# Peptides against a protein of PDB entry 3T6J: the designs that were tried, part 77

Target 1, 375 residues: chain A of PDB entry 3T6J
Amino acid sequence: PIVESYIGFIESYRDPFGSRGEFEGFVAVVNKAMSAKFERLVASAEQLLKELPWPPTFEKDKFLTPDFTSLDVLTFAGSGIPAGINIPNYDDLRQTEGFKNVSLGNVLAVAYATQREKLTFLEEDDKDLYILWKGPSFDVQVGLHELLGHGSGKLFVQDEKGAFNFDQETVINPETGEQIQSWYRSGETWDSKFSTIASSYEECRAESVGLYLCLHPQVLEIFGFEGADAEDVIYVNWLNMVRAGLLALEFYTPEAFNWRQAHMQARFVILRVLLEAGEGLVTITPTTGSDGRPDARVRLDRSKIRSVGKPALERFLRRLQVLKSTGDVAGGRALYEGYATVTDAPPECFLTLRDTVLLRKESRKLIVQPNTRLE
Target 2, 372 residues: chain A of PDB entry 3T6J as posed
Amino acid sequence: PIVESYIGFIESYRDPFGSRGEFEGFVAVVNKAMSAKFERLVASAEQLLKELPWPPTFEKDKFLTPDFTSLDVLTFAGSGIPAGINIPNYDDLRQTEGFKNVSLGNVLAVAYREKLTFLEEDDKDLYILWKGPSFDVQVGLHALLGHGSGKLFVQDEKGAFNFDQETVINPETGEQIQSWYRSGETWDSKFSTIASSYEECRAESVGLYLCLHPQVLEIFGFEGADAEDVIYVNWLNMVRAGLLALEFYTPEAFNWRQAHMQARFVILRVLLEAGEGLVTITPTTGSDGRPDARVRLDRSKIRSVGKPALERFLRRLQVLKSTGDVAGGRALYEGYATVTDAPPECFLTLRDTVLLRKESRKLIVQPNTRLE

## One batch from the design tools (peptide; aimed at target 1 I85 N86)

Design b2_p25_6_s2 (made by RFdiffusion4, then SolubleMPNN; from b2_p25_6, 7 letters changed)
Fold by OpenDDE base, seed 1:
Order: structure tokens, then C-alpha cells, then sequence
Structure b2_p25_6_s2 (fold): chain B 375 residues (1-375), chain A 25 residues (1-25)
């Protein structure tokens, strides 16, 4: 087997300022079969990047082909086990040197091994479909998230010599219609500049890329989905995201007005964006469970994903990218924190829903080192 | 990085994580 490992200061999610990496390490085995799918995605990445909802001037000047593998983790030492990884975490290096992507395949498999009767917040009609396609849809999402999410976009930079990596005279901000008015100075990084929102904001961008691009027929084809299967994968991917946005409330601490998990915060933001789109795209309905206690149902109208969801996500994703590229911290914070705010305002009453989420919380799964043998 | 909702919160300490593990039913 091909063995991969890493060790060091990698992820900064535990740093309130998103800057200091946590020391972690893993040992994993390459899943060749699944890796082949990701390699096909890599082969199409340059073309797919053009489908992202920002001008080419906001995309990397040159695409650098990354490595992308699916890994079965044997051991992981850290505060949490990710489903996917994109490294390095330095945007400048991603732009100039490239990056590597990995999907932790067996982590995903374990994470979603939920019994139907314990699956919360979904309509009964969606549960079987969700269970069937959760894994495959997640593979798509992880691939897009890592490769085309984290692997996309350009930061506008003025170097120490005063030179710009963009043409100040010709590059136009698509949101304002004006020339670029802000950028990163020498020594400024994404994390240093956006600080407390940097990690979650970036995860939100990456997740949004996944949702947005999973609608592209070529993407689904790469993963081997066509026809009705492709549509089901799309539906379940979006459904999973909106459900995750609700589940995310578990990770919000009202007393501190903070989020304890960057990805879950990101998913909540996406939920808010899609709810804002309206038109019956997403509906969260408080209900009463069979036990007589509060419950809820998330509904996603699959027929409105393309007509309502995609445009909403397009606009949002473009704004995320533009604000990121231009280093507009004020604008970025206003946008992101606006969607990340958890209140009890109608109609959603998210704080009340949080109570429901906590009430319906499932026992945490324990992931342990597998019994590994040679066969 | 991509994580599922089943991962421990980023802000959770090792001790808190262990406590949660102990409370798994």
C-alpha cells in the first residue's frame, strides 16, 4: 500500500485569531480507486475554475496542478479528524507554488453511518435518498471544496517594492463597478487580516464552491453520476448542507456570541443565504416529535435549486471572493458576520431552533484506530 | 480543510474531548 503521513503545525481552527497552527499528525493509506476520481477532477480543474462566479482577474493567474488523493486514515493525532485537507494553508504559497489535496475517505464513511430512525431533521420522504446518496454526494463536495474551493481565487497584493500583482487600471471590482481600491500589503495574509473570521469565511467560500459547482454536469460525470443519479446527488448534497446549517447551531455559544467550529459556522451561513433566497427553496419547520417534544424538519425544494438556489449562491460566493481578493475586511466582516449572527428573530427563531437541535442531539461517534492487517 | 459535524469543536480542549468520549452512550 501507498502510505501517506504528515506531522506538524497544520490547521489553525483552534486559534481564535486563526493564525497559529495546531500540532497534529496522521498516517494513512492511499485509496487508489477513489483517488482516480479526484485525479479526473484535477484534470478538469482549470476549466471548472472558469465556471466560478468571478472575473478571471480574481482568479489565479496560472493554474498549478495539485495532487489529490483519497486516504484511509489509520491513525490521526489531533483535536479532530477532518474529512479533507488542503495544504499548505498559506494563500501566497497556494498561488505561487501550488497545493495538495486529500480526502479522508474512511472518516467520511464512519461519520455518516447513521441509522434511519436516528436521522434527525429530515422529512421521511428524504431519509432513504439521503442515506443512499450521502456518501457519494460528500465525495463530490469534498473534492470540490478542497480542490476548487480552497484552490481558487486570487489575493490582490502590493509587494514590498510597491508592485501590484494586478493591473490597477483595468481590473474592475464586479460588485462596485469601480477600480480596485483595497489589497493586501506586504506582510499581510488572509489569516492575519481577516483574523477571527478568516477560517470560517474561507470554509464558507469553499463549501459554497462545492454547492455551486456540483450543479455542473461535468463534475457529476467525473464522479460517475448521470441522469437521475446525478440529480439525486445534487439534491442530497444541497440537502445535507442545509441540514448541516441547522445542526451547526449546536456549535454556537449564545452567551459568548461565538462559534466553536469554523465549518459549522460556515454551513449555518450558507443556510442563511439559501433561506434568504426565499421562494420556498429552503424551509425549516418546527414540529413536535413522537415523544411530544420539540423537533424540526428541513425541506429543500429540489426544483428550485437551479432557479433560486444557484443565483443566490452565485451572488453570495462572488461577494465572498471579491471581498477576500481585495482584502476588504470591513466589508467581509459585515457580510459574513451578518449571516453568521444567530438570533431568535422570526420566522426562523434560530435560538429556539438551537434548543431543538440540542434536544435532538445524537451521541457523538467515537473514531478509533482500526484493526489493520495485511491480506 | 473539510469536516463533518461529528468532529469535535475546534475550541474544545483535549480534556473536554475526553469528557465527551466518556459520555458517549
Amino acid sequence: as target 1 above (375 residues)
Amino acid sequence: MFTAGEVYPSSMSVEEGLENIANIE
Scores: peptide ipSAE 0.022, ipTM 0.570, DockQ to the pose 0.127
OpenDDE base, seeds 2, 3, 4, 5: peptide ipSAE 0.020, 0.021, 0.019, 0.019; ipTM 0.468, 0.583, 0.545, 0.498; seeds 2, 4, 5 fail the geometry check

Design b2_p25_6_s3 (made by RFdiffusion4, then SolubleMPNN; from b2_p25_6, 7 letters changed)
Fold by OpenDDE base, seed 4:
Structure b2_p25_6_s3 (fold): chain B 375 residues (1-375), chain A 25 residues (1-25)
Amino acid sequence: as target 1 above (375 residues)
Amino acid sequence: MFTAGEVYPSSMSIEEGLENIANIL
């Protein structure tokens, strides 16, 4: 088997300021079959990057072909186990030196073992479809998230010599219609500027890229989905995201007005964006469970994903990228924290829904080191 | 950086992280 490993101070999620990496490491075996799908995705990456909703001037100047491998994890040492990884975490290095992507395939597989009777917040009619396609859809999402999410976008930089990595005279901010008015100075990084929102904001951007690009037929074809299967994968991917946005409320602390998990905050933000789009795209309905206690149902209208969801996400995603590229912390914070705010305002009444989410919380899953054998 | 369903809470325990994975995956 092909063995992959890494070790070091890598992810900064445990640092409130997003600056200090946590020590982590893994040992994994390459899943060749799934890796082949990701290789095809990599082969299409340059073209797919052009499909992202920002001008080429906000994308990397030169496409650097990354590695992308699906891994079956044997052991993971850290405070959490990711489903995917994009390294290095420094955007400047990603732009100039490239990056590597990995999908932790067997981590994803463990999550798919959800029992139908325990699956919360979905309509009954969606449960079987969700169970069937959650895995495959998540593979798509992870691939896009890592490769084209974290792997996309350009930071506008003025170097120590005063030179810009963009043409100040010709590059236009698509949101304002004006020339670029802010950028990263020498020594400034994404994390240093955006600080407390940096991790969650970036995850939100990456997740949004996944949702946005999973609508592209070429992406689905790469993963082996066509026709009705492709549409089901899309639907379940989006459904999973909106459900995750509801589940995210578990990780909000009302008393402190803070989020405890970056990815879940990101998913809540996406849910808010899609709810704001309106037109019946997403509906959250409080219900009563069979036990007589509060419950809820999330409904996603699949027929409105492309017509309502995509445009809403497109606008939001573009704003995320533009604000990131220009180092506009004030604008970025205003945008992101606005969507990340949890209130009990109608119609959603998210604080009330949070109580329901907590009430319906599933038992913690344990991930156990697997065995390997040679046959 | 991590994809959907991955756990790196700034303030959460590993157990909470695992729970997050379970919820997303």
Scores: peptide ipSAE 0.019, ipTM 0.586, DockQ to the pose 0.186; fails the geometry check
OpenDDE base, seeds 1, 2, 3, 5: peptide ipSAE 0.015, 0.014, 0.015, 0.014; ipTM 0.567, 0.557, 0.588, 0.541; seeds 1, 2, 3, 5 fail the geometry check

Design b2_p25_6_s4 (made by RFdiffusion4, then SolubleMPNN; from b2_p25_6, 8 letters changed)
Fold by OpenDDE base, seed 3:
Structure b2_p25_6_s4 (fold): chain B 375 residues (1-375), chain A 25 residues (1-25)
Amino acid sequence: as target 1 above (375 residues)
Amino acid sequence: MFTAGEVYPSSMSIEEGLENIANIE
């Protein structure tokens, strides 16, 4: 339909246990031009899913072609307006019944309106490129995040009758080399098992899928980027992610040792993964601003994205998926919380950097909901 | 769900949202 809407208890990001949905709703209109790009992405989804770094046995048994549209929001009732949505949020339903994706295009457009002089934590040489390609890179990231991030992966389940949705004798855990040792039992869900880390963990997986698959030439082609432009979009997408990982520190509360925003926690985790990769891929350098106060710069070495970044992300993303599929809460929590831990340990000194982030914090943009009319 | 870091997050508390609205320049 040209007009899209939903209403109900949808997203659980405000629930500390990741289970109870916030009541929200929206009315939006279809952006046909942008929707066409997402339709092409959907057409390639089955093939692109095979590019993800886990065995087919850890992917959905049957590809269910989803809808994916770009929407311009007229009204959104909730605590915050997302850039993209994948529904339903139940993994079991996603793999058995299917799902729908939307990109909230005009929300993204608001995020693109950044003044160069206010752009923090980037090197001067990257600022113009960042401003130019932030929008297009976001479109790519959102599309991949929703469709192939949230839309990918299988949960291993034993149903109420004792039947498995996987072959216990032949399916091998790629991390251990052994048969599958754990799964979801009847009544267990992703959220119920992984609880406090479920939302952020899933967002991290989806964001990682976006970064990983944006390196695929077919993806950039779908979005209309070729040659140097495609490489710039890739670079800016990765640069934006590592920058976001630094900015994420705003949403960490040291006194409570907790994160207040699932996506930001996810982005910090990705930053940590890419920092761990080393080899000069990502560098965060404390500096002094022109005002004489603390500042910082994030540098991403473009030449090392494929050689250093991709392999690191591949390994991490595979581990995320395997632990999710097998319902290995202990392993998943150990992995994720390990990367989500914020300390002041050198060389990064993240707690000190957090002070810098807070010092350089800008006022959040107010989103004013638009009107439409018939002419 | 995906949110850009520069947009209000879906997990934002009502209090934080109200504060942000009140502090609009």
Scores: peptide ipSAE 0.021, ipTM 0.582, DockQ to the pose 0.144
OpenDDE base, seeds 1, 2, 4, 5: peptide ipSAE 0.021, 0.017, 0.024, 0.018; ipTM 0.584, 0.520, 0.579, 0.513; seeds 2, 4, 5 fail the geometry check

Design b2_p25_7 (made by RFdiffusion4)
Pose (drawn by RFdiffusion4):
Structure b2_p25_7 (pose): chain A 372 residues (1-112, 116-375), chain P 25 residues (1-25)
Amino acid sequence: as target 2 above (372 residues)
Amino acid sequence: FAVEPGGPAVEAEFAPTELPVVWGS
């Protein structure tokens, strides 16, 4: 459509329980030139789903070209203006017929070297160069194969299923599936507090995982003297964001105030656990004399260590999502999402520095439409 | 129809130094 639109109570992020949605609406025009560079990603999108750490039976049944667009926003009502979105938010529809992927083109043109805190003098160079371009990649993957992948196991009214039970097996356990989503049950209705952050974490992780693929970069025009940097800046940005996320964590209530930032911190912790000097947090000192930190990500160890930690992580997340296992999901997540002062990081002590170097986000003014 | 500037301001979902905020479920 020339004009793209949508509205309702949709994104569930701001419900302390995680079910009730917050009302919004948007009207934006579809840009053509930048969209083809996405529709490409859609065309070859079919294969990639099978590159995911879980078998094809643990994935959605068919596939689709649901849609991927680049929208110049006219009116976005509500609290915020996301860079990209995958909707509608009803999973059943995501598997049965389809969904849509939205990359807002003109919001980006808005959001783009001393404020590059927690990086090094190198780094921020590659950051300034490859952040914008890599942004499109991470968004495309986050939206398309982030939530585009995965399958829900639901018990329909009768004792039957939406799948064949005897032929499905859990790679982690080896047994046959003992858990699932029953009638009326949904992602939010079960995982609740964690559902948003958990699902987002899975999407971003698939983002990095497939951001390691030559093809996708060929789609975005990155290879050779190019294919490096963008991938690096992407991962580096992920780990840095994992650091900044401390600001949005409330230690007193032992509570996270956001899904994306928490998820990013979780991915950071998983990478730190992979160890092997791949990632480091250093309690440095800024030129101003106050406290500070430097995030160190060894790029040569990306494929040899980090990737395994990823596909093992995604495999577990997805496995627990399909069977709808809350116990394992939480135990696996809230454990990773835990914030403490234990070394050799002391995140409780780091958080202060994160708050000192903290940033307040900008404001986006919007145009109107007068009737003549 | 005419487009006029000066509408309401809305807080951005992310800073230029942060990762993008992509919504979904």

Design b2_p25_7_s1 (made by RFdiffusion4, then SolubleMPNN; from b2_p25_7, 13 letters changed)
Fold by OpenDDE base, seed 3:
Structure b2_p25_7_s1 (fold): chain B 375 residues (1-375), chain A 25 residues (1-25)
Amino acid sequence: as target 1 above (375 residues)
Amino acid sequence: VRIVLGGKAVPAAFNDTEMPFVAGS
C-alpha cells in the first residue's frame, strides 16, 4: 500500500536485558523513487548473501525475498525515530517466515543536514567530501544494514522434538575447526541468551555487514555509483563509521561501566576493531582547537580500507556470526565486551577522548514534526 | 507528496542522528 503503518511492542533497546519491547507506532507514505534502489538491492540479495564471510551452513537455508521500501514518516510515536527498520525482531521468524525492511527517508534527510563549521573530529580536507557523500553513503549503509545485516545469518536450533535445523555431523565451526557444540534449544532466543549485549551485538553485526559489503562493486552500482564516486561513497561510509565510534563515547557512562545506546556501542566496537588492525588505517589524534581547548581528529587512510580494513572486519564479522549462530554466549560476551570496554589505556586513551567528545558535543537534531508538500 | 520531518537541535537523547539509527535485532 502507499500508506504503511505499524503499532505494538517492537523494539527492546530501552530494556537493559533486551527483552521487553517499547510500545511504538508510525504512519508513513511510500517514496516510490527511493524504493526503486532498495528493490534492486533485494533483487541481488541472494547473491550478495554469499559474499558474507561465513560458510553457507551459517546462512539461512532458504532466501525469503523481503519487502524493502523507502518511507516518508508522517508520524512516529516512540522514544526515537529510526532511519531503518527490519521486522520482525525475532530471528526464528526471520529465517522461517521472512522479514520486511524499510528506510525512513525523511529521517535520513534530517540527519544529512550538517553545517561544515559544526562538523567535529574530521580533517579539513575530508569535510567537504563528507558533507557531499554523507547522504548517499547513509543510503547504502542503511540498505545493507537492514537487508543483509539483520536479514542474514542462521541460528542453529534444536526444536522441541529434538530435531536440528543443521547437520551435526557435517557442519564445521570455521573458528574452531570442530563440529558444532552449542545451539539454541526450544524456547531459547537470541535476546534470551545474549541478554544485555543482544541488541548492541546485533547492531554491530549489521553495521559491519554494511561496511563489508559496501566494498562490493555491485552494491555501489545498485545505488547508482561508479568510478570515483563509488570510491568516495565507500570512503565516506567508512569514515562516518569511525567518526561515529569516537562520538559514541558520549553514550558511555564510566561510573556505571555501561552504554546507554546500543547502536553507538556497536559503532565504538567497530572503531576498536579497525584501530586494532593497525597499519595506519585509522588514527585518532588529540589536538587543540582554535579556542585553546582539547579537540581531536579522526583520520582514515583510504588506501588501506581494502588491504587492512576489510580483512580485519571480515575476521571480526565472521566471529560475530559464528558465535551468534551457535548460541555461544560466553564466547560472544567475551568478544564483544572486550571491544566495548572503555579505558584510558594508551595509545587511544578513550576516557580522555570522551572528555574531548563531551566538550565538543553539539546539540543533536531531534525530529519534531512533519511537513508535507507536492513535488 | 513529499513528507519532510522537521527537527531542531536539542540535547542528546537515546536516539542518535549522527549515523543512521536502525531498528531491528
Scores: peptide ipSAE 0.047, ipTM 0.604, DockQ to the pose 0.412
OpenDDE base, seeds 1, 2, 4, 5: peptide ipSAE 0.026, 0.045, 0.025, 0.031; ipTM 0.580, 0.635, 0.610, 0.576; seed 4 fails the geometry check

Design b2_p25_7_s2 (made by RFdiffusion4, then SolubleMPNN; from b2_p25_7, 11 letters changed)
Fold by OpenDDE base, seed 1:
Structure b2_p25_7_s2 (fold): chain B 375 residues (1-375), chain A 25 residues (1-25)
Amino acid sequence: as target 1 above (375 residues)
Amino acid sequence: VRIVPGGPAIPASFNPTEMPFVSGS
């Protein structure tokens, strides 16, 4: 088998400043069959990058073809096992030297398993569809998130000699209509500038890229979905995201006004964006469970994903990228923390919903000792 | 050789949630 591994101080999610990596490592075997889907995505990546909602001037000057491999992990040492990885975690290196993507396929396979009776916060009519398409939709989302999420966008930089990697006279900020007024100076990085919000903000951008691009027919075709199946994969991917935004409340600590998990914070932000879009796209309804205790239901109107959801996400995603590219920490923080704020304000009453989420919390699953077999 | 999830899930997890998360920030 083809073996891949990595080890070191890689992921900074546990650093409140987003800079210091946790020591982790894995050993995995390449899944050739699953990797083939991601190879097709890589082959289309340069074209798909043009579909992102920012000008080419805010995208990488040169596309660097990455590796993208599906891995079946034998062992993982760390605080958490990701579904996907994009490395290195340095945006400057990603745009100048390249990057690598991996999907931890057997981790996803565990996550695909769900029991209908334990599936919280969904309408009964959505449960079977969700169970059927959760796995496939995750494959799509992870692929897009890693390759075209983390793998996209340009940082505007002034080097130590005073030279810019963009034309100051011709590049226009699409949000303001003005010339670029801020950039990264020599030695400044994404993490160093955005600090406490860097990880969650970047995850939010990457998740948003996934949702946005999964609407593109070419993406679904790459993954082997057509017609009604493609539409169901889209629906379930979006439904999963809005559900995750509700589940995210578990990871908010009201007393400290902080989030304990960057990805879940990101998913909550996306939920807030889609709720703000209005027009009945997303609805969260408090209910009473069969046990007589508080419950809730998330509803996503399938018919409004493209008409309401996509434009809202487009605007939001563009703002995320523009603020990232220009190193506008003040604007980026204001935007992101605004959507990440958890209050008990109506109509959502998120703090009250948090109590419901905690009440309905399922026990965490420990992944232990994968099996190997000949197929 | 295929590596697949083995055995039943037990309490505690290397995942922060039931929903997969991605690394690369």
Scores: peptide ipSAE 0.025, ipTM 0.612, DockQ to the pose 0.375
OpenDDE base, seeds 2, 3, 4, 5: peptide ipSAE 0.028, 0.028, 0.016, 0.026; ipTM 0.590, 0.609, 0.411, 0.604; seeds 2, 3, 4, 5 fail the geometry check

Design b2_p25_7_s3 (made by RFdiffusion4, then SolubleMPNN; from b2_p25_7, 13 letters changed)
Fold by OpenDDE base, seed 4:
Structure b2_p25_7_s3 (fold): chain B 375 residues (1-375), chain A 25 residues (1-25)
Amino acid sequence: as target 1 above (375 residues)
Amino acid sequence: PVIVPGGPAIPAAFNENEMPFVAGS
């Protein structure tokens, strides 16, 4: 087997300032079959990047072909096990040397081992489909999230010499119709400018890219899904996201008006975007469980994903990217915090729903190091 | 990996990737 490993101060999620990495390490074996799918995704990446809802001027000038590998983790040392990784986390290295994407395939598989009777917040008629396709849909989502989410978009920069990496005269902001009025100056970074929202905002962008591009037939074909299976994978991927947005409420602290987990905040934001789209795309219904206690159901109308969901996500995702590219912190914060706000306002009554989510909370799964053998 | 029976799925954590590099700096 091909063995991969990494070790070091990698992820900065635990740093309030997003600057200091947590010491992390893993040992894994390459899943060749799934890696082949990601290789095909990489081969299509340059074309798929053009499908993203921003002008080419807001995309990277040159696509650097990254590596993408699916890994089965043997051991992982850290505060949490990610589903996907994009490394290095150094801007200078990504620009000059490129980056590597990793999917932790067996971590995803663990997440899929849900008993039907314990699956919360879904309609009964969706549960079997969800169980069947959660894994495959998540593989698609992770691949898109890492490669085309985190791997996409351009920052407008003025260098130390005063030169711009974009044509100030010709590049137009698609949201305003005007020339670019803001950019990153020398010494300014994404994290330094967007600070407290930077991580969650970027995760939201990456997740949104996944949802948006998973609608593309070529993406589904790369992962081996066609016809009805492809549509089911799309549906379950979107359903998983809207469900995750509800589950995210667990990670909100009302008393502090803050989120404790960047990815879950991002998923809540996406839920809010899709709820705002209206037209019956997403419905959250409070119910009473069989135990007589509060429950809830999330419904996603699959027939409206393309007609209602996609346009809503397109507009939102474009706005995320434009604000990111231009370094418009005020606009970015206003947009993101607006969707990230949790209130008890009707019809959703999210604070009340949070109580339901907490009531229905399942015990945290323990991931145990596997054994391997040579056959 | 072995899942402890009865435990909820760990929320999938995607890595926060650093900002995409801007070409030209």
Scores: peptide ipSAE 0.023, ipTM 0.485, DockQ to the pose 0.075; fails the geometry check
OpenDDE base, seeds 1, 2, 3, 5: peptide ipSAE 0.019, 0.019, 0.020, 0.022; ipTM 0.551, 0.542, 0.511, 0.548; seeds 1, 2, 3, 5 fail the geometry check

Design b2_p25_7_s4 (made by RFdiffusion4, then SolubleMPNN; from b2_p25_7, 13 letters changed)
Fold by OpenDDE base, seed 5:
Structure b2_p25_7_s4 (fold): chain B 375 residues (1-375), chain A 25 residues (1-25)
Amino acid sequence: as target 1 above (375 residues)
Amino acid sequence: PVIVPGGPAIPASFSETEMPFVAGR
């Protein structure tokens, strides 16, 4: 088997300033069969990047074809095991040298193993569909998230000699209609500038890319879905995201007004964006469980994903990218923290919903190393 | 890897009801 490993100070999620990496390492085996799906996605990546809702001037000048491999983890040392990884975490290196994507396939398999009776916050009519398509939808989302999410977008940079990597005279900010007013200077990085919001903001951008591009027929075809199956995968992917946004409230600490998990904060932000879109796209309804205690239901109107959801996400995603590209920390923080704010204001009453989420949470599980054998 | 119930507390991202997190950027 092909063995892959990495070790070092890699991820900065636990640093309040998003800069210092925690020590992490893994040993994994390449899953050739699963890797084939992602190879097809890579083959279409350059074309799919053009479908993202920003001008080409805000996209990388040259597409660097990355590696994308599905891995079965043998051992993992760290604070948590991800479903996917995009490395290196240095944007400058990503733009000049390229990047590598991995999907941790057996981690995804664990996530797929959901018991129907434990599946919270979904309508009964959605549960079977959710269980059926959760795995496939995860594959789609992770692939898009890593490859076309983290792998997309340009940072506007002025180098140490004062030269720009963009034409200041011709490049227009699509949000303002004006020339570019800000950029990254020499020594400035995404993490150094955006600091406390950098990790969550980037995860939000990547998740949004996944939701947005999963609507494209070519993406579904790459993953082997057509017709009704493709539509179900789309629906479940979006449904999973809005549900995750609700579940995310567990990771908010009201007393400190802070988030404890970057990805969950990102998912909550997306939920807020889709709720703001209105028109009955997403509905969260407080209910009473069979035990007589508070519960809730998330409803996503399938028929409004393209008509209401996509445009809302498009606008939001474009704003995220533009602010990232231009290094506009003030604008980026205002946008992101606005959606990340958790209050008990009607109609959603998120702090009250948080109590419901905490009440309905499952016991935490321990992931243990798998056994291996020669077959 | 497999999930064993009732073990020491780990991040909730490993819950069967949650989507696992994606690392790197």
Scores: peptide ipSAE 0.030, ipTM 0.585, DockQ to the pose 0.313; fails the geometry check
OpenDDE base, seeds 1, 2, 3, 4: peptide ipSAE 0.021, 0.025, 0.027, 0.028; ipTM 0.590, 0.578, 0.583, 0.582; seeds 1, 2, 3, 4 fail the geometry check

Design b2_p25_8 (made by RFdiffusion4)
Pose (drawn by RFdiffusion4):
Structure b2_p25_8 (pose): chain A 372 residues (1-112, 116-375), chain P 25 residues (1-25)
Amino acid sequence: as target 2 above (372 residues)
Amino acid sequence: SVTETLDHAFEPKVNLAQYGPYVTH
């Protein structure tokens, strides 16, 4: 459509429980030139789902070209203006017929070297160069194969299923599936507090995982003297964001105040656990003399160590999502999402530095439409 | 609440993408 639109109580992020949605609406025009660069990603999108750490029976049944667009926003009502979105928010529809992927083009043109804190003098160079371009990649993957992948196991009214039980097996356990989503049950209704952050974490993780693929970069025009940097800046940005996320964590209440930032911190912790000197957090000192930190990500060890930690992680997340296993899901997540002062990082002590170097986001003013 | 959100639709909003890709669903 020339004009793209949508509205309702949709994103569930701000419900302390995680079920009730917050009302919004948007009207934006579809840009053509930048969209083809996405429709390409849609065309070859089919294959990639099978590159995911879980078998094809643990994935959605068919596939689709649901849609991927680039929208110049006219009116976005509500609290915020996301860079990209995958909707509608009803999973059943996501598997049965389809969903949509939205990359808002003109919001980007808004959001783009001393404020590059927690990096090094190198790094921020590659950051300034490849952040914008890589942004499109991470967003495309996050939206398309982030939430585009995965399958829910639901018990229909009768004792039957939405799938064949005897032929489905859990790679982690080896048994046959003992858990699932029953009638009326949904992602939010079960995982609740964690559902948003957990699902987002999975999407971002698939983001990096497939951001390691030559094809996708060929779609975005990255290869050779190019294919490096963008990937690096992407991962580096992910680990840095994992650091900045401490600001949005409330230690007193042992509570996270956001899904994205918490998810990013989790991915950071998983990478730190992979160890092998791949990632480091150094309690340095800024030129101003105050405290500071430098995030160190060895790029040569990206494929040899980090990737395994990813596909094992995605494998577990997805496995627990399909069967709808909350116990394992939490125990696997809230354990990763835990914030403590234990070394050799001391996140409780780092958080202060994160708050000192903290940033306050900008404001986006919007135009109106007068009727003549 | 809905009316208030529609009345305030053209006011400045917080940029969610400043910390990196802010993609939702």

